Peptides against a protein of PDB entry 4HTP. Designs and how they scored, part 60

Target 1, 231 residues: chain A of PDB entry 4HTP
Amino acid sequence: SQTVASHVPFADLCSTLERIQKSKGRAEKIRHFREFLDSWRKFHDALHKNHKDVTDSFYPAMRLILPQLERERMAYGIKETMLAKLYIELLNLPRDGKDALKLLNYRTPTGTHGDAGDFAMIAYFVLKPRCLQKGSLTIQQVNDLLDSIASNNSAKRKDLIKKSLLQLITQSSALEQKWLIRMIIKDLKLGVSQQTIFSVFHNDAAELHNVTTDLEKVCRQLHDPSVGLSD

## One batch from the design tools (peptide; made by RFdiffusion4, then SolubleMPNN)

Design b2_p14_2_s4 (from b2_p14_2, 5 letters changed)
Fold by OpenDDE base, seed 1:
Structure b2_p14_2_s4 (fold): chain B 231 residues (1-231), chain A 14 residues (1-14)
Amino acid sequence: as target 1 above (231 residues)
Amino acid sequence: SESEELLERLLKEL
């Protein structure tokens, strides 16, 4: 079925997340999220203008923004060390080289950037001079690949996991990969709370999530900000 | 915003 997520580039979400992260104040962070959300809703209305009964919602994006709340997709089985090794292999980095060591020892400060402990940021700087300037994946495609990873992890198909990861990586910019890593590791470091994200999404979102623990249900039932839980 | 502009472009492609 036609979805908003099948049209929205993953790069757009990542750009929004980047703006949120770089913003210093809560209000500015909220503004960036709201702008993305409002645009999403507007596009939804246009896309589904002739179809009132659709299951499409903000869920595909929300589950990437709040990956800790993911319940549909099982564990990826991916940690920073695995990604480090993958990048070393993919980028053909000398194992004893500076960049390989930065990835492997990401917890230790090695440079002036102060990014110690943030694997995604370290990866970003390694990737920036080596990766595509523009990615090609939609939010839907990213979710499909992540679904594949989780499924194959459950099935213990390591080679297929690697295949999907390589597809994600090779079709993504350095910036997109930074955020993708954070989504996989489930730590976006946006500087805004889950509560704030929910409050911007819908006034009743936090309450409904607390009861149902179903992020998709929250996104579907509260798709319209003007329609409350009791309506 | 960049997101708004992008989605507006996408809207025109519908």
Scores: peptide ipSAE 0.075, ipTM 0.774, DockQ to the pose 0.847
Fold by OpenDDE base, seed 2:
Structure b2_p14_2_s4 (fold): chain B 231 residues (1-231), chain A 14 residues (1-14)
Amino acid sequence: as target 1 above (231 residues)
Amino acid sequence: SESEELLERLLKEL
């Protein structure tokens, strides 16, 4: 069965997240998220026009926006140091070179951007001159690859983890990788709270999540903003 | 908006 996530480019989610992050005010941040969400819902309605009983929802996107609330997939087992080593290998960076050292020592201030401690930003600047300008992954494909990583981590299949990571990296722009890293590390730095995201999604979302701790249930049951929890 | 443009593009693919 077709899902909205199978049609929406991961790049579009990342561009939305980038706009949210760059926005100074709460209202503007909310606007960008709302516009993306509204577009998603409208596309859902069009895609499923002839099918009333679908399980499709905003969940594939929401679990990437609020990765700290992920409960379906297990831990990735990926840290910044692992990603640093992977990028050094993939990009064939000299191990004692400036860019390799930036990635490995990401906690130490090395540049003018003040990105110390933010591995994703450091990676972005290393990747920007080296990577594709446009990615090719959908949100569904990203989630499938992340599922693979988590599954293979539990199975201790490091080679397969690397394979999935390479697929993510080679099919993503520098900007997409910045956000992908933040999703994996589970820190998006959007400047908006979880509560704000839920409140924009649905008035009852925070309450339902507090009870169920199930992000998919929240997205499915409260897919329609006009239908309340008590309805 | 960019999101609206995405929607329009996606709708054309249906």
Scores: peptide ipSAE 0.205, ipTM 0.844, DockQ to the pose 0.932
Fold by OpenDDE base, seed 4:
Structure b2_p14_2_s4 (fold): chain B 231 residues (1-231), chain A 14 residues (1-14)
Amino acid sequence: as target 1 above (231 residues)
Amino acid sequence: SESEELLERLLKEL
């Protein structure tokens, strides 16, 4: 079945997240998220105008925005050190070179940007001059690949994990990879709380999540902002 | 907004 996520480029989510991160005030951060969400809902209505009983929801995006709350997908088994090694290999970086060392020693401040400890930012600057400028993945495709990674991690298929990671990397811009890394590591550093995200999504979202701990149910049941839990 | 532009583009693809 058709989903909103199958149409929305991953780049557009990343652009939204980037705008949120760069915004200083809570209100501005909220505005950027709200605009993306509203567009999503409008597109949903248009896409499904002739199909009233759909299970499609904001869940594919929400689980990437709040990756700490992921319960459907098992652990990726991926850490910064693994990604560092993968990038060194993929980009054919000299092992003793500046960029390789930056990736491996990401916790040590080496630059003026104060990005120490933020592997995704360090990776971004390494990737920016080396990768494509525009990605080609949809949100659905990203989730499919992440599902594959989690499944293969559970099955201890390291080679297949690498394959899926390579597909993600080779089809993503540096900016998209920055956010993808943060999604995998489960730390987006948006500067806005989980509670705020839920509050913007739906007034009852935090409550429903507290009871169910099911992000998909939250997104599905509270898809319409005008329909509450008690309705 | 950028989100509005996205929506317009996506709607054209339907």
Scores: peptide ipSAE 0.105, ipTM 0.793, DockQ to the pose 0.926
Fold by OpenDDE base, seed 5:
Structure b2_p14_2_s4 (fold): chain B 231 residues (1-231), chain A 14 residues (1-14)
Amino acid sequence: as target 1 above (231 residues)
Amino acid sequence: SESEELLERLLKEL
């Protein structure tokens, strides 16, 4: 069966996350998230208009927005140093060049941008003049590739991990890669709490998650904001 | 909004 995630471009999620991050106030951050969520729900209703019993939910997006709550896929085994080396190789950056050194020494940037310790931001600026303007991946495809990485990490298949990473990188814009890196490292830096995300999603979401610790179950059972946990 | 534009694009694909 078709899912909403198989239709939604990963670029649109990243654009939403970028807007949330750039917003100064809590209310504005919430507005951007709510608008994305509402659009998702409306599309869900249209996509599944003839199917009353579907398991499709906001889960594919939610697990990327709250990656620290991921319980379905195991650890990626990917660190910033690995990504730095991969980018240097893929982009054919001189090893002693400015951009290679920025990636490798991301914790102590010499620049004025205050991006110290944020590898994703360092990577973004290196990638911006070198990458696609628009990516081609859907949210479903991103999740499939991330699942592959986690599975192959568990199986100790480093070559297959690299293959999946290359697919993600080569099919993504610099902005999409910034957010993808943050999803892999499990730190989005949105400036909005987990509790706020749950509260916007559904009034009972935080409670159900506290009991089940199952993000998919939360998204599925509380898909309709008008239907409560006790109903 | 960008989200509304996304929805419009997605609905056209159905």
Scores: peptide ipSAE 0.227, ipTM 0.851, DockQ to the pose 0.929

Design b2_p14_3_s1 (from b2_p14_3, 5 letters changed)
Fold by OpenDDE base, seed 2:
Structure b2_p14_3_s1 (fold): chain B 231 residues (1-231), chain A 14 residues (1-14)
Amino acid sequence: as target 1 above (231 residues)
Amino acid sequence: SFVERVEKLIEELE
């Protein structure tokens, strides 16, 4: 079935997140999110103009923006250390080299950027001169790969987990990987609260989520900002 | 921008 997520590049979400993070004021952060959301809704209306009762919603993006609220997908079983080792292998970095040590010792500052403790930022700078300038994944494809990782983690299929991770990494820019890492680790560091994200999405979103704890239900039922929870 | 790309995609769907 056709979904908005199948047409939206993951890069577009990541660039939006980057703009949000770099914005200092709350209003500016909200503006960037709102612009993305409004465009998504507009595309949804166009894509589904001849179809009623579709289940498609903002959920594929929302679950990446608020990864802490993910309840459908099981745990990834991925930590920073595992990613560090994977990158060292994938990029063929010397184990005792500067970049490998930066990844492994990400909690201790060794560089000039002051990114200690933020593995995603450290990875970004290592990846920037080495990886693709533009990724090729859609939001749907990213979610499919993340679903695969979670499923295979549950099944204890480490080989397949690695395979899916490699697909994500090799088809993503450094910026996309920065945000992908943060999604997996479940800390986006956007500088806006969950409540702010919900409030921009829909006036009743926070309430519905508090009751249901179901992010997809929130996105489906409150897809139209003009239709309230009590309607 | 994403907004511009979405607008273009919408036009292509019409």
Scores: peptide ipSAE 0.325, ipTM 0.870, DockQ to the pose 0.969
Fold by OpenDDE base, seed 4:
Structure b2_p14_3_s1 (fold): chain B 231 residues (1-231), chain A 14 residues (1-14)
Amino acid sequence: as target 1 above (231 residues)
Amino acid sequence: SFVERVEKLIEELE
């Protein structure tokens, strides 16, 4: 079935997240998220104009924006150290070189950017001069690959995990990889709370999530901001 | 921007 996520480039989500992160004020952060969400809903209405009772919702994006609330997908089994080693291998970085050491020792302040402890930012600067300028993945494709990683982790298929990670990495810009890493590690550092995200999405979203703990259900049932839980 | 791309995509669907 057709989904909004199959038409939305992952780059568009990442650029939105980047704008949110760079915004200093809460109001500005909210504005960027709202604009993305409103556009998503508008596209949904157009895409599904002739189809009633679709299951499509904001869920594919929401689960990437609030990855710590993911309950459908099992654990990835991926940590910063694994990613560091993967990048060193993939980029053919000298193991004793500056960039390799930055990735491996990402917790130690070594740079002027103050990115200590944020592996994604460290990775970004290493990747920026070495990877594609523009990614090719949709939000749907990213979720499919992440599903594959989780499934293969459960099955203890390390080789297949690596394969899916390589697909994600090789088809993503440095900026997209920065955010992808944060999604996998489940720490986006947006500077906006979960409660704020829910409040912007729908007035009843936080309440429904507190009861159900089901992010997909929240996105599906509260897809229309004008239709509440009591309706 | 994403907004502009969505508008374009919507136009393509009509």
Scores: peptide ipSAE 0.285, ipTM 0.869, DockQ to the pose 0.963
Fold by OpenDDE base, seed 3:
Structure b2_p14_3_s1 (fold): chain B 231 residues (1-231), chain A 14 residues (1-14)
Amino acid sequence: as target 1 above (231 residues)
Amino acid sequence: SFVERVEKLIEELE
């Protein structure tokens, strides 16, 4: 069946997240998230105009925005050190070179950016002059690849994990990879709380999540902001 | 913008 996520470029989510991160005030951060969400809901209504009983929801995006709450897919088994080594190999970086050392020693302060401890930011600056300017993945495709990684991690198929990771990074811009890394590591650094995200999504979202711990159920049951839990 | 692209996609679906 058709899904909103199959039509939304991953780049659009990443651009929204970038705007949220760069915004200083809570109100401005909320505005950017609300605009994305409202557009998603509008597209949903148009896409499913003739189909009232659909399971499609904001879940594909929400699980990337709140990756710490992911319960459907198992652990990726991916850490910063693994990604560093993968990038060094893929980009053919000299192991003793500046960029390779930046990736491997990402916790050590280097340069003027003050990005020590943030692997995604270190990776972004290494990737920016080396990768595609525009990615080609939809949100659905990103989730499919992440599902593959988690499944293959459970099955201990390291070769297939690498294959899916390579597909993700070769089809993504530097900015998209910055956010993808943060999604995998499960720390977006948006500067807005989980409670705020839920409150903007739906007034009853935090309550339903506290009871069910099921992010998909929250997104499906509370898809319409005008329909509450008691209705 | 994302908003504009979504609006365009909606128009294409109608």
Scores: peptide ipSAE 0.393, ipTM 0.890, DockQ to the pose 0.968
Fold by OpenDDE base, seed 1:
Structure b2_p14_3_s1 (fold): chain B 231 residues (1-231), chain A 14 residues (1-14)
Amino acid sequence: as target 1 above (231 residues)
Amino acid sequence: SFVERVEKLIEELE
């Protein structure tokens, strides 16, 4: 069955997240998220106009926006150090070079950007002049690749993990990779709380999540913002 | 923008 996620470029989610991060006020952050969500719901209605019993929901996006609440896929087994080494290899960076050292020593302030401790931002600046300007992945494809990584991690298939990571990286812009890294590490740094995200999604979302701890159920049951839990 | 792309995609679906 077709999903909204199969039609939405990952770049669009990343652009939205970038806008949210750059916004200083809570209201502006909320606006950007709401616009994305409303558009998603509108597309859902159009895509599924003739299908009443669909399980499609905002879940594919929500699980990337709130990756710390992921319960379906297992651990990736990926840390910043692994990604650093992968990028050094992939980009053929001199190991003793400035960029390689920035990635490996991401916790130490280097340069003028003040991005110490934020591996994703450091990676972004290294990647920007070296990667594609436009990515080609959909949200569905990103989730599929992340599922592959998690499953192969569980199976201890390191080579296959690397393969999926390479596919993600080679088909993503620097901006997309910045956000992808944050999704994998499970820290988006949006400046918006989980509660705020839930409140924008649905008035009952936080409550339902607190009870079920199932993000997919939350997204599915509360897909319509006008239909509450008691309805 | 994403909003614009959604509108276009919706038009293509109709």
Scores: peptide ipSAE 0.269, ipTM 0.861, DockQ to the pose 0.967

Design b2_p14_3_s2 (from b2_p14_3, 6 letters changed)
Fold by OpenDDE base, seed 4:
Structure b2_p14_3_s2 (fold): chain B 231 residues (1-231), chain A 14 residues (1-14)
Amino acid sequence: as target 1 above (231 residues)
Amino acid sequence: DFIERFEKLIKELE
């Protein structure tokens, strides 16, 4: 079936997240998120204009924005050290080279950027001169690959996990990979709270999530900002 | 930007 997520480039979400992160104030952060959300809803209405009662919602994006609330897919089993080793291999970095050591020792400040402890930022700077400028993945494709990773982790298929990760990496820009890493590690560092994200999405979102702990249900039931829980 | 892309996609669906 047709979904909004199948039409939206992952790059667009990442660009939005980047804008949010770079914004200094709460109001500006909210504005960027709201603009993305509103556009999504408008596209949803157009895409499904002749189909009522679709299950499509903002969930594919929301679960990437609030990855710590993911309950549908199981754990990825991926940590920074694994990603570091993967990048060293993929990029054919000298093991004793500066970039390899940066990835492996990401917790130790080695540079002037103050990115100590932020693996995604370290990776970004290593990837920027080495990766394609434009990614090709949609939000749906990203979620499909993440589902595959989680499934393969559950099945203890390390080789298949690597394969899925490589598919994500090779089809993503450095910026997209920065955010993808943060999604996998479940720390986006947006500077805006979960409560704020929910409040922007729908006035009743936080309440419904507190009761159900089901992010998809929240996105589906509260898809229309004008329709409340009591309606 | 994404807004322009969304608008284009919407237009194509109408």
Scores: peptide ipSAE 0.210, ipTM 0.865, DockQ to the pose 0.966
Fold by OpenDDE base, seed 1:
Structure b2_p14_3_s2 (fold): chain B 231 residues (1-231), chain A 14 residues (1-14)
Amino acid sequence: as target 1 above (231 residues)
Amino acid sequence: DFIERFEKLIKELE
């Protein structure tokens, strides 16, 4: 069956995450997340208006927002150094050039930006002037590709991992890639806690997650903010 | 923005 995630551009999630990150106060960060979540829920209700029993939920987005809580897919086997090398190859960057060195030495960059240690930000600035196309992936497609990467990593299919990564990269804007990198590395640097995300999602979300450690179950069972665990 | 897109999508479903 169709899912909300199949209709929502990955760009919309990334723009929301960007707004959250740029916001200084907790309240403003929460507002941006809430707006995205509320829109998602409204679309869910419309999409599934005539369907009483659906498994669709906010899970496809939540697992990207809280990637450290991912338990369904296995490890990607991807680190910053691998991504650096991939970008150097893909963008045909001179290996001894400034941009290649920035990517490889991301922990101690000598560039104009104070992004030391943040590979995703360094990558963003390298990518921004070189990305010619707007991103075209939906949240579902991103998750499908990430599933593929994890599966192929488990199967030791390095060539197929690279193929899926290239598909992600070539179909994403610089901003989307920034966030995709952070999702893969499992550090979004949003400036809001896991507890805050759960509390905004549902009052009982943190409790249910603590018991089940199942993010999908949390998203499905607590899809309706007005229906609690005891209901 | 995304809100407008969501609203449009919802409208298309109705």
Scores: peptide ipSAE 0.256, ipTM 0.881, DockQ to the pose 0.970
Fold by OpenDDE base, seed 3:
Structure b2_p14_3_s2 (fold): chain B 231 residues (1-231), chain A 14 residues (1-14)
Amino acid sequence: as target 1 above (231 residues)
Amino acid sequence: DFIERFEKLIKELE
C-alpha cells in the first residue's frame, strides 16, 4: 500500500531540519517542526481517505529525526572514518590533498567555519561543489537503503553496504548528505531536546515512549493529536 | 516550498 513517506522527498525533511538548526529560539525551532508535521498529517488524511485502519504513520520521518531511539533497525556499523574513506574514493580526492585531510582529520580545526568535530559539516563543504543540486530520494527510499545497510552489516556483507551507501550518496545533494550523515551517526545537533520533539508530536508521546520504547507504536497510536492514550 | 508541494499532492489525490 502507498505511504506518505513514499511521496515525501527526503530533501523536504532535510530543509526542515536545516531551518530548525539555523533557528535561534526554541519557539522558532518548534514552529518549523510543527509545520512539517502538520503537512504530513494532512497528506496522510488525504492519501488514506478511503482506507481505514492503515498502519502508515509519521514513523518513517520520526526515526530519522530521532535516530538514537531506533530499535527496529540493527546497527549500521558505520563511523566517520569509514565515510571519509568512501568519499575520498568516490570523489577521487588526492589522499594527501586538503579536502581528503579535512575529512580524515575532521576533529582538528583547519578552516574558518569552526566545524571541528562535526564531520557532517566538513563533508558538506567538500561535497557542495561536487554533488548534484537536487536529490531524488523519498523518505521511504532512504529508509529502505538504511534498512539494507543494517541488514548487510549484520550479514557481514561489506560490498553490499558500500553499494547501498553509494546509492544514497549519488542520489543526494550536499545538504541532504549532511543530514544523512548525522542520521547514520545518530546526532542531528538540532538544538531541541527529544522531549520537545515528543511534546510537539503528541502530549502523550513521551509517556508512551517511556513505557514501550517503541517509536513506531508511539507514532501509530498517537497519530491523531486529539486522541490520547486513554481514549 | 514543501507546504506547496504537499498541497499539490493532496489536490492530485482528489
Scores: peptide ipSAE 0.261, ipTM 0.880, DockQ to the pose 0.969
Fold by OpenDDE base, seed 2:
Structure b2_p14_3_s2 (fold): chain B 231 residues (1-231), chain A 14 residues (1-14)
Amino acid sequence: as target 1 above (231 residues)
Amino acid sequence: DFIERFEKLIKELE
């Protein structure tokens, strides 16, 4: 189906998240999110100009920005240790080498970067000199692959889980993988609260989510920032 | 940046 998410590179979301994370002030963090959201809405209006009744919304992006609120997709069954082992295998890292040990012992400080406990950052530095400089995935494709992982986890198809993970990894830059890891682990470390994200999205978003716990419904019903819940 | 990219995509849809 024709969706905004099918046209937006995953890299664009990741670069936005990176800007948010690096920003120190709340206002600056909000600005970066708002710019992405506004651009998304404008593109939506252009894409669906001749189609009034569409189900397309910001949901494909929102569920990646607030992965802890995901309810449609079931558990991935993926932890940092699994990813570490996968990267060691995929990158053909010596098991007793420095980089392999960094990934496996990500909780233990090994350097001056202060990234202890943040697997995604450790992975980023290992991946940066080894991965594609530019990814090729759209937001929709990322969600499709994540759907596959969750579905196959439920079905206990480990081989297919690995296949989908490999597709994600091989088609993503180091920066994209950093954020993808954080999405899977459900900890983005943006430095901005869920409430703030909702408030920027729509004035009634937090309230609607509190009642429904349905992120897609929130994104659909409150797609237009000028139309409230009572309207 | 992504803003310019979005703008370009929007123009292509017009």
Scores: peptide ipSAE 0.263, ipTM 0.882, DockQ to the pose 0.968

